# Ledger of designs, part 57: peptides against a protein of PDB entry 8YR4

Target 1, 309 residues: chain A of PDB entry 8YR4
Amino acid sequence: PRGSPALQLVVLICLGLMGLERALNVLVPIFYRNIVNLLTEKAPWNSLAWTVTSYVFLKFLQGGGTGSTGFVSNLRTFLWIRVQQFTSRRVELLIFSHLHELSLRWHLGRRTGEVLRIADRGTSSVTGLLSYLVFNVIPTLADIIIGIIYFSMFFNAWFGLIVFLCMSLYLTLTIVVTEWRTKFRRAMNTQENATRARAVDSLLNFETVKYYNAESYEVERYREAIIKYQGLEWKSSASLVLLNQTQNLVIGLGLLAGSLLCAYFVTEQKLQVGDYVLFGTYIIQLYMPLNWFGTYYRMIQTNFIDMEN

## One batch from the design tools (peptide; aimed at target 1 R185 Q247 T295)

Design b2_p23_4_s2 (made by RFdiffusion4, then SolubleMPNN; from b2_p23_4, 15 letters changed)
Fold by OpenDDE base, seed 1:
Structure b2_p23_4_s2 (fold): chain B 309 residues (1-309), chain A 23 residues (1-23)
Amino acid sequence: as target 1 above (309 residues)
Amino acid sequence: SLKELLEQYKAFKEKLEEIRKNE
């Protein structure tokens, strides 16, 4: 944000908190491993209690693995509200200024509801995109890279390879299936707009509709438009379920392969029981943000589509 | 409300059409 040193400081604090979240994403599984190892070794209660208390505190800071429910994430989200509001207002003013620079002919040729919809979609689009890229995409990619490095250094290179292949396949399928879904979402949005426009036109011309006793005709045309919209909405929603299931399958296969390999190394006494639990918890932790990645990548694409219109 | 914004923009268009008729 240019012009407010206070908001620039808040952005820097939010970036620092994002770095702390990345550290927590490594530390939480490590502490959980250590608990399992201490339980297996029948360690003294004082050491166990300290490690459990430290784990629970770190888990409180991290949250439930979704990255959105932890204290650090909530604090970041809270601090970011002012930055988001500043960015939103700046985009709204830019759109508004641009609308005033447009020719009289452009304004007269557009419907009233269309211009407001373009303005609202443009603002929500840019602000949502930027927040998503900064707070979800970049951190998730960082967590994957950190995960690959961690498993390659502290586990056998085969674990790093499994994580790399699983996450690469996951990201590739997420992009490809999401690009495929964008067609359905564009069609849905176009039909939604046409349905809303028809409803607004009918209501603006209600006197003419009453004069010709055409109320039943306009209601039936609106019903047909809704049915057509719902058919496109179903395709969009079904394609989302397919994406989520494909993602779940890829993570499930990666978890299976890595868990079997980890179990094998534990039986050979090359790894401890805690390392098996660490691998499982770490993979699930990487999955939680990625599951949202497909939803948010759609928000990105929708937001780009909504900026083009 | 969205309705009030639509009414304001309608009134704005009517003013723009009046300006166009006077040009």
Scores: peptide ipSAE 0.018, ipTM 0.413, DockQ to the pose 0.020
OpenDDE base, seeds 2, 3, 4, 5: peptide ipSAE 0.015, 0.017, 0.000, 0.000; ipTM 0.348, 0.387, 0.295, 0.232

Design b2_p23_4_s3 (made by RFdiffusion4, then SolubleMPNN; from b2_p23_4, 15 letters changed)
Fold by OpenDDE base, seed 4:
Structure b2_p23_4_s3 (fold): chain B 309 residues (1-309), chain A 23 residues (1-23)
Amino acid sequence: as target 1 above (309 residues)
Amino acid sequence: ELSELLEQLEKRKEEEEELKKNS
């Protein structure tokens, strides 16, 4: 935000809070590991109680797994509202000024309500895209990189490789299947609009339909259009289930491979029982934001298309 | 939840777009 030092400070605080969220994503599993190890070793109550209290406090700051319910994430989201409003208003004013610079012929050819709808879509798309990039995509990629580095440094390099392969495969399949699904969604939306247009045209021409006793014919055509729509809707919904199942399989295979490898290294006394729990906890934390990545990618793609129109 | 919220937001956006087309 140019021109407001206060909003620049809020952006810097939000970036600092994002850095703190990344640190919490590493620290929370580490403290949980330490609790399990201290319990296994039958450590003194004072050390255990301090570690548990510290873990609970860090977990309160991080939140319950989606990150969205954590104190730090909520504070970041709250502070960002003013930055988003400033950005939205600036984009709206830029679009509005540009609309006033357009030729009279352009304004006479379009309804004012359609122009305002395009402006609102454009503003929403820019602000949405910025929010998804800054708060979902970049942090998720950072957490993956931090996770790979952490597992490569503190575990065997095989763990870093498993995480890298699983995350790379997950992201690639998510993109490819989402792009494939977008075709079915576009076809569904096009058929829905065509079905609605036919219903409106039939109702507007009600007198003509009644004059020709064509009511049964119009109802049958509408039924055929609905059946065609439902066939496309089914393909869209089934493609979503296929995406979710593909994601679940990649997660499940990654968790299985890594958990078996952890269990093996624990049996070989190369890792502690707490390290097994850390791996499972950390992997689940990485997968929670990734479950939404397909939705974020689709929304980003839609927002780009809405900004180009 | 968030997919349902996004689907509800997409539905509301479609409903608002339909209301704006019928209006």
Scores: peptide ipSAE 0.007, ipTM 0.414, DockQ to the pose 0.054
OpenDDE base, seeds 1, 2, 3, 5: peptide ipSAE 0.007, 0.000, 0.006, 0.019; ipTM 0.424, 0.269, 0.424, 0.510; seeds 1, 5 fail the geometry check

Design b2_p23_4_s4 (made by RFdiffusion4, then SolubleMPNN; from b2_p23_4, 16 letters changed)
Fold by OpenDDE base, seed 5:
Structure b2_p23_4_s4 (fold): chain B 309 residues (1-309), chain A 23 residues (1-23)
Amino acid sequence: as target 1 above (309 residues)
Amino acid sequence: DLEELLKQFEERKKEEQRIREED
């Protein structure tokens, strides 16, 4: 972005965060190996607790192994919003300006039917997503219930309680934050439609705009509408990052509590090293599909509202 | 060219919206 040194700095920070994510992908397995070795060697609790805490912190930064939901990824996504908005706005304004330079014959020859086809592709994607929801949400909820039962029966009631509290808090916060986010998304969509309507009206009145040599004025009005839209888009996008980070924090706290408790019981010879590996792996496996639950809930809610209208 | 850029831009915006819905 040649016009803003601040956005150039943000791009450099985002590239640095991508490098950090690659480093975390190497460090997390190393620290996990070190925990398993320390547990096998029956190392002192202080050394073990420090290594476990460090591992969980690194895992919180990394997220679910793909990096998509970790703190570093969320921070990158958050910072990138402004860079994306700058690029999108620049492209939209270049396109709009170029459309006003085109011949009247091009505007008159444009079939209104192509815009309608772009809307219809949106609806077909929602139906495909609904099937994906049913096939992923139900199994994920089943896996949570099975996990609570398994940990309660075969480990200790404390592990079942940690998983139950973690998942209950996760689901509750996901719903609450998703409902809050839906307000911002609706406001964004309304302003997007208003911005598109202004562009269409300006292009339909192309002859009048050209007669008054008002192309620069219409471009400026469109720029203002885009800036207003991008203010709402930023709130919507930032609210998504906040949701993902809240989810990551809840899972991170559950992983911390459970991993420390597992490590303690292994030191007391009540659990085996394999049980620590199982707990950590299982919590991470539950986390991966749960990241999408907020999106799933919103899509279900939107489809219900669209069926009532 | 420009219609294809607009279409690619709208598809990218939908893809980014889908990625945001996937994220």
Scores: peptide ipSAE 0.015, ipTM 0.515, DockQ to the pose 0.137
OpenDDE base, seeds 1, 2, 3, 4: peptide ipSAE 0.014, 0.013, 0.008, 0.008; ipTM 0.481, 0.482, 0.500, 0.449; seed 3 fails the geometry check

Design b2_p23_5 (made by RFdiffusion4)
Pose (drawn by RFdiffusion4):
Structure b2_p23_5 (pose): chain A 309 residues (1-309), chain P 23 residues (1-23)
Amino acid sequence: as target 1 above (309 residues)
Amino acid sequence: LSLFLFYLFIIVFSGFSKLSSEL
């Protein structure tokens, strides 16, 4: 924010809160491993109670689910509401002030609905792009790297390879399948618009009664158009199911390999009992934000083209 | 084994919930 000083402080607080969320993402499974290790060795009730309370508090600060739930990141959403309002207002006012100074030939040439749709979509695009990228893409790519470093240095060497291969395959397959699916979705949207136009045309012209008893003909054409649309929709949604299945299979294979190796190592007195639950929890924690990357890819591309317009 | 199956179940349930949200 160029103008106001009160908002730059809020931006810095938001970035600090994002860092704190990354630290909590690392910290919480460690406390879960400490609790399980203390529990297996018959520890007194005092230290167990205090450690349990601390773990619960950390789970409360971190998102109880999907990371969009914690007290942190919600304070962030609140402050970002206050900040993103300023950018939205400024961009809308700049567009509106520019549209009122163009010459007459320009206004006589283009329609109003198209010009206004471009402006609205542009402002939404800039806002969404800032929110999506800064607060949802980069933090996850940072979480994956931090996890790779933690597992490769503080846990063992092989688990770094396991996490690296799993996440690389997940991202590659997600992007590859997403482009194909986008082609299918566009093909389906065009027909949906054509069906709506046919229905609107048949409703507006109550001449069907005059030039024939052509109610049945208008109903038949509408049914044919609906069938065509449904075929294209089935193709698109089946592609979506396939994407979900391939992502699930990749995570499952990574979990299976990591769990088997951890169990074997625990049996050989190399790792403690808590390391198993540490691996499991951390893998699930990595998986949860990764569930929404094909949508982020699609929305970043669309918003980039819209902002360019 | 039971913990592994429970973690696998979470992945499957989460995938189902994601698919339901995108429909």

Design b2_p23_5_s1 (made by RFdiffusion4, then SolubleMPNN; from b2_p23_5, 19 letters changed)
Fold by OpenDDE base, seed 5:
Structure b2_p23_5_s1 (fold): chain B 309 residues (1-309), chain A 23 residues (1-23)
Amino acid sequence: as target 1 above (309 residues)
Amino acid sequence: DEYLKELLKLIEEQTEETLKREQ
């Protein structure tokens, strides 16, 4: 935001809060480990109570392990409203200025309502894309990188490798299956629009349909269009289930491999019981935002297509 | 979008009534 030092400060605060959210994703599992170790050692109540209170406070700031509903994330989202409004207004004014520079022939060939719809779609697509990239995609990728570094430094290098392979496979399969699914969704949306158009045309011509006793023929054509739509809807829904199941299998295999390795190191007294709990808790926290990654990727792809049109 | 949904619902209701009269 050039020209407003106040909005620049808000952006810096939001970036600082994003960094704090990443730190909380590391600290919350560490404090949970410490609670389990203190319980195992039968530590004095005062030390346990302080560690539990600190953990609950950090968990409140993080918000359920996803960060998306935590106090820090909510504060960031609240502060970002003014930056989003500034960006939206700037994009809207740029689109409006560009529309005024276009030839009279372009304006005469288009209805004012279509021009406004293009402007609104363009503004929404740009602002939505920037919000999704900055607040969902980049933080999720950062958490994965931080997780790989953390497990490689504080655990055996094999843990970092398991997390790297699991997350790389998860992201790759999520992208590939989402791109494959997008074809079915486009076909479904096109068939839905065609079915709706046929229904509207049949209603607008209802008097003519009634005059020719063609009611049964129009009903049969509508039924065929619905069956064709439902066949495409089923493919779209089944492809989503396949995505979710593939994601769950990759997660399950990564969790299994890492949990078995951690359990082995605990039996050899190289790790504590709390370190097993840390691994499980940290991995679950990494996977929570990843479940939405396929939705975010699709929204980004849709917003790019809507910006090109 | 809401008007199109209401129109579709009206068509479904009329189609169900027509199908019930032909049985």
Scores: peptide ipSAE 0.012, ipTM 0.379, DockQ to the pose 0.015
OpenDDE base, seeds 1, 2, 3, 4: peptide ipSAE 0.000, 0.006, 0.006, 0.006; ipTM 0.358, 0.382, 0.377, 0.382

Design b2_p23_5_s2 (made by RFdiffusion4, then SolubleMPNN; from b2_p23_5, 15 letters changed)
Fold by OpenDDE base, seed 5:
Structure b2_p23_5_s2 (fold): chain B 309 residues (1-309), chain A 23 residues (1-23)
Amino acid sequence: as target 1 above (309 residues)
Amino acid sequence: SSLLEQLLQQIEDSTKETLEKEL
């Protein structure tokens, strides 16, 4: 982005955050190994609790195994929205300006049917993904229930309660934030369709625009429409980052509470070191499919709304 | 959620960018 020093700084910060994410991918396993060693050596509770808390904090920054839902990844994605919007707007304006320089014969030669077929293939691919993803939601909910039962029976009722509260809060916040986001997405899609309709109208009336030398005026109108669209797109994308970060925070708190409790019971010789490893692995395994739940809920809700119209 | 919404948005944006490149 040569024209904005602010966007150049944002790109440098995003590159720095990508480097930090790579450092976290190395540090998290090291801290996990250190916890296992400290548990095996029966180390003092204060040293163990500090190492566990540090591990969970690093895991919160990294995210739950996918890397895409950690605080660092969310912050990177949030900052990148403005860079993407700047690049998109520049490409869109360059294409639109180039289309106004092209001959009328090129516009008349365009098969609208090929454009429609590409749109239909896009929507069909989304629908196929939707169906595949709906088949993963039900198993994930079953795995949560099985997990609550397992932890309640084999560990302690306190572990089952932590998992239950964590997953219930996660699902509730996912639904509430997703419903809130749907308003921004609808407003974005409406403004996108209006922006596209203006571009199509300008291109269909290309002869009139060229006759009046109004190309610069139509480009400026399109630019203003893109700026309005990008204001709504930013709200949609920023609300997604907020959802992911809220989900990451809830899982991080559940992981912290459960990991400290596991470590405490291992120090009291009520649980084995293997049980600590099992808990951490199981929470991470539950977190991976749950990261997609917000998208699945939105997609199901969109299909229901599109079927009502 | 972000990766699939980014993939869907990237499919929607690539379909839109392909529609905008083909429009």
Scores: peptide ipSAE 0.016, ipTM 0.510, DockQ to the pose 0.029
OpenDDE base, seeds 1, 2, 3, 4: peptide ipSAE 0.015, 0.006, 0.015, 0.000; ipTM 0.448, 0.302, 0.500, 0.338; seed 1 fails the geometry check

Design b2_p23_5_s3 (made by RFdiffusion4, then SolubleMPNN; from b2_p23_5, 15 letters changed)
Fold by OpenDDE base, seed 1:
Structure b2_p23_5_s3 (fold): chain B 309 residues (1-309), chain A 23 residues (1-23)
Amino acid sequence: as target 1 above (309 residues)
Amino acid sequence: SSLLQQQLQIIQDRTAETLASLL
């Protein structure tokens, strides 16, 4: 952030903490592998206890892999509050100053409360998009690349290929299905606005409706509009379930293929039992941020569609 | 709609430039 060296230092610390989270995402599965191998070898209690204690400490720093529950993630989120507030305020002031530069005719054609609601939605959407890109998209792409490199170097090249194909297919299907879903969401929001406009027009003209005893007719037209809205809402919600299930199937197939290959290499004595557990643990850790991807991308798409209308 | 979309794009572009300058 230009103009505040203190906030620039906080951004650098947050980037350093993001790098530490990437290191933890590799180290936690490695230490878990080492525990399983030491248990299999019946290693002495002192080495096992030290490795378990180190794993639990690293797992406390990492948290649940969701990017929200670990000590490092919580510390990053806490430090980022001031940067987010500064960014939000700068965007809000830029929007507000730009709105004041617009013609009086543009302001007279809009309700002041609608203009403020657009400005607030705009600021929230941009700040949300930025925080999402910086803290979820970029780190997840980095973890995928680190994962491909790690599995290609320390495992057989086939493991790196499985992770690459699984994650590439997952990302491609997520984008394509989400773009397809955005059409249903736009249609839903357009029908919601049309249904609301009919309700407002009927209520503003209530004297005329009452004079002609047309209340039953207006209620029936409103019911038809609600049924049409609910049909579009169902398509939007069903398309979301389809996205989540498609994502789950892709990860399930990648986990199955890689787990079977690990099991085969363990039977051939090329890998240890701990390496099987490492692969499964690491793939699940990659999946958790990607599952949030579908939710945040939906939130961003909602906010942008709600600004387009 | 079209004028608001253009203004929102200009705000998004200025915000993206401001964010790129803030990072």
Scores: peptide ipSAE 0.010, ipTM 0.399, DockQ to the pose 0.015
OpenDDE base, seeds 2, 3, 4, 5: peptide ipSAE 0.006, 0.006, 0.010, 0.005; ipTM 0.375, 0.346, 0.384, 0.342; seed 3 fails the geometry check

Design b2_p23_5_s4 (made by RFdiffusion4, then SolubleMPNN; from b2_p23_5, 15 letters changed)
Fold by OpenDDE base, seed 2:
Structure b2_p23_5_s4 (fold): chain B 309 residues (1-309), chain A 23 residues (1-23)
Amino acid sequence: as target 1 above (309 residues)
Amino acid sequence: SSLLQELLKIIEERTKERLEKEL
């Protein structure tokens, strides 16, 4: 934001908090590993109590696992409200100025309410997309890269390769299956609009339908339209289940391969029991943002489809 | 996973309701 040094400082603080979240995503599994190792070694209570207390404090800062958002994420979200409001207002003013540059013929041919609705949808879409890219996509990609580097350096190059292949396959399949699913969603939305338009037209012509005793015919036509809609809705819903199951299978295979390899290295005394727990915990932590990624990618595609109509 | 689907359904329903109030 070029016009307010206060908002620039808030953006810098938010970027610093995002960096802290990335550090917490690495530190929390490390401290959990250390607890498991200290328990295995029968370490003195004072060392164990300090490590457990530190872990719980780091978990409070990070959040996750129990459905609670972390303190750092909440603080970032709170500070970002002012930046979002500034960005929204700037986009609204740009859209509004652009609408005033359009020809008088364009304004006379459209209802003012439709124009405002397009402006509000455009503003919400752009602001939502920017917030999503900055707070979900970029951080998730950063966490994957950090994970690959961490496992490659501190475990073995084979663990880094498993995480790389698993995450690359997960992202690729998520994109491909989501693009395939978008066709069913478009067809469903088109049929929903057609079914709704038919219902509205039948209700507006109620007197004519009653005059011809055509109520049974209109009900049957509406039933056929509903059945056709439900057939498309089923395809859309089934394609979502297929996406979720495909994602679950890829993560399950990656977790299986990495867990077996980790267990093998623990049996060879190359890794500790805590390192097995660290791997499982870290993979589950990477999975949670990725599940949101598939949801938000769909939301992005929906917003783009809604901008094309 | 069920809670996320339910939240998505609620967002989709609220988006539909907003779309319906503006028509």
Scores: peptide ipSAE 0.013, ipTM 0.431, DockQ to the pose 0.044
OpenDDE base, seeds 1, 3, 4, 5: peptide ipSAE 0.012, 0.006, 0.000, 0.009; ipTM 0.356, 0.385, 0.287, 0.345; seed 5 fails the geometry check

Design b2_p23_6 (made by RFdiffusion4)
Pose (drawn by RFdiffusion4):
Structure b2_p23_6 (pose): chain A 309 residues (1-309), chain P 23 residues (1-23)
Amino acid sequence: as target 1 above (309 residues)
Amino acid sequence: EEEYERVRAENEAEEELDLARDQ
């Protein structure tokens, strides 16, 4: 924010809260391991109670689910509401002030609905791009690196390889399948618009009664167009199911390999009982934000082209 | 102003529908 000083402080607080969320993401599974290790060795009730309370408090600060739930990141959403309102207003006012100074030939040439759609989509695109990228993409790519470092240095050497291969395969397969699916989705959207146009045309022209008893003919054409649309929709949604299945398979294979290796190492007195639940919890924690990367890829590309317009 | 409000409402509805069809 170029103008106001009160908002730069809020931006810095938001970035600090994002860092704190990353720290909590690392901390909470460690406390879960400590609780399980203390529980297996018959520890007194005092230290167990205090450690349990601390773990619960950390789970409360971190998202109880999917990271979009915690007290942190919600304070962020609140402050970002206050900040993103300023950018939205500024961009809309700049577009509106520029559209009123262009010459007449320009306005006589282009329609109004198209020009206004481009502007509204542009402002939305800039806002969404800022929100998606800064607060949802980079933090997750940072979480993956941090987890790789933690497992490779403080846990063992092989688990770094396991996490690295699993996440690399996950990202590659997601991008590869997503481009194909986008092609299918565009093909389906064009026909959906054509079906809506046919229905609107048949409704507007109540001449079907005059030039023939052609109600049946208008109904038949509409059915044919609906069938064509349904075929294209089935293709697109089946592609979506396939993407979901491949992502789930990749995560499952990574979890299986990590769990088996951790169990074997625990039986050989190399790792403690808590390390098993540490690995499991951390793998689930990494998986939860990764569930929405095909959508982020699609939205970032679309918003980039829209902002360019 | 009214035209812009309508265009904005259409764009928001289309975006919601697109997002509902995603992962």

Design b2_p23_6_s1 (made by RFdiffusion4, then SolubleMPNN; from b2_p23_6, 16 letters changed)
Fold by OpenDDE base, seed 1:
Structure b2_p23_6_s1 (fold): chain B 309 residues (1-309), chain A 23 residues (1-23)
Amino acid sequence: as target 1 above (309 residues)
Amino acid sequence: SKLREEIRKELKEELEKELSREL
């Protein structure tokens, strides 16, 4: 943000908190591993209690693996509200200034509320996109890279390869299936707008509809439009279930392959029991932000489609 | 004529807003 040193400091603090979240994403599984190893070794209570207390504290800072529920993430989100508001207001003022530069004929031809709705949709879309890229996409890619490096250095190179293949396949399928779903969502939104427009035009012409006793005809036309909309909505919703299930299968296969390999290395005494638990917890932790990735990418596409209409 | 089109325009926007709140 240009012009506010306070907001620039808040952005730097938010970036620092994002770095702390990345460190927590490595430390939490390590401490959980250490608990399992200490339990297996029947270690002294004082060492176990310290490690458990430290793990619970780190887990409180990290949150439930979704990243969004942790203290650090909540603090980041709270601090970011002012930056988001500044960005939103700046985009609104830019749109508003651009609208005033447009001809009086454009202002008289378009509804003032439609213009404001386009401005609000535009502002929410741009601000949402930027926030999503900075707080979800970049951190998730960083966590994947950190995960590959960690498993390649501290485990066998095969674990790093499994994580790489699993996450690459997951991301690729998420993008491809989401782009495929965009067609259904565009068709749904277009039919929704057409159905709403028909209802509004019928209601605005209610005197003419009553004069011709055409109420039953207009109701039937509206019903047909709803049925057509629901058919498109079903395709959109079914395509979402298919995406979620495909994502779940890819993660499940990666978890299976890596867990079997880890179990094998534990039986060979090359890894400890805690390392098996670390792998499972780390993969699930990488999955949680990626699941949100598909949801936010859909929200972004929605906001873009809602700007085109 | 223009004022009736503007009023019809505002009424259509309010109806679209109400329909968007009920849906």
Scores: peptide ipSAE 0.006, ipTM 0.359, DockQ to the pose 0.078
OpenDDE base, seeds 2, 3, 4, 5: peptide ipSAE 0.005, 0.006, 0.000, 0.005; ipTM 0.332, 0.339, 0.320, 0.327; seed 2 fails the geometry check

Design b2_p23_6_s2 (made by RFdiffusion4, then SolubleMPNN; from b2_p23_6, 14 letters changed)
Fold by OpenDDE base, seed 1:
Structure b2_p23_6_s2 (fold): chain B 309 residues (1-309), chain A 23 residues (1-23)
Amino acid sequence: as target 1 above (309 residues)
Amino acid sequence: SALREEIRKELEAEREKELSREL
């Protein structure tokens, strides 16, 4: 963004955060290896607990891989909102100004006969929603139940309780924060539709706008409408980052509690080093589909709001 | 109504083209 040194600094910070994410992708496996080695060597509890805590902290910064947003990725996404909004606003104003200049040629060159594909958006959204419920939500709930049963039967009841509490808290917070986000999304969509309608009405009346030499006035009114929209879009996008970060925190706390408890039982020779690897892998596997649940509940809400308008 | 929806679709299509050029 050439016009704002503050936004250029934000871009540089985002590039630095991308570099940090790459470093974390190397460090996390190294720390995990070190935990396995310390467990095998029967290292003192203080060294083990410090290494486990450090690993979980690094994993909180990284996130759980391609589908899970870590703290660094959430911070990058949050900072990038303002950069994206600046670019998008500049593009939208350039398009709108260009369409006002070309309006006569644009209206004359258009074939009036392309069939309005309006109807297909609503039905495709409902079918996609049903498919996602059946193929992602139901299997994820089944995997959670299977996980609780597995850890309760093959591990101590404390592991089953940790998984149950973490998954219940994760689901509850996901629902509550997503319902809270719906208000911001509805307000954003209403303002988007109003801004689009105004742009279309201005372009339909382009002859009148040209006759009164009011092009600059219409561009400024459109700019003000975009700024109002972007204020609501920022609240919606920031609320998503907050959801993802809250989910990541619940995962991090569950992984910390369970990893420390597992490491303790390995030191007492009640569990093997392989059981520590199993627990860490299985917990991460359970959380991968759950991050998609937040994206899905958002998709459901989009489709419902898009059907109401 | 048809012309309004047509103008909306071209505004969206040009927005996608310019967004694709700035990425």
Scores: peptide ipSAE 0.020, ipTM 0.593, DockQ to the pose 0.065
OpenDDE base, seeds 2, 3, 4, 5: peptide ipSAE 0.018, 0.015, 0.014, 0.017; ipTM 0.468, 0.538, 0.462, 0.551

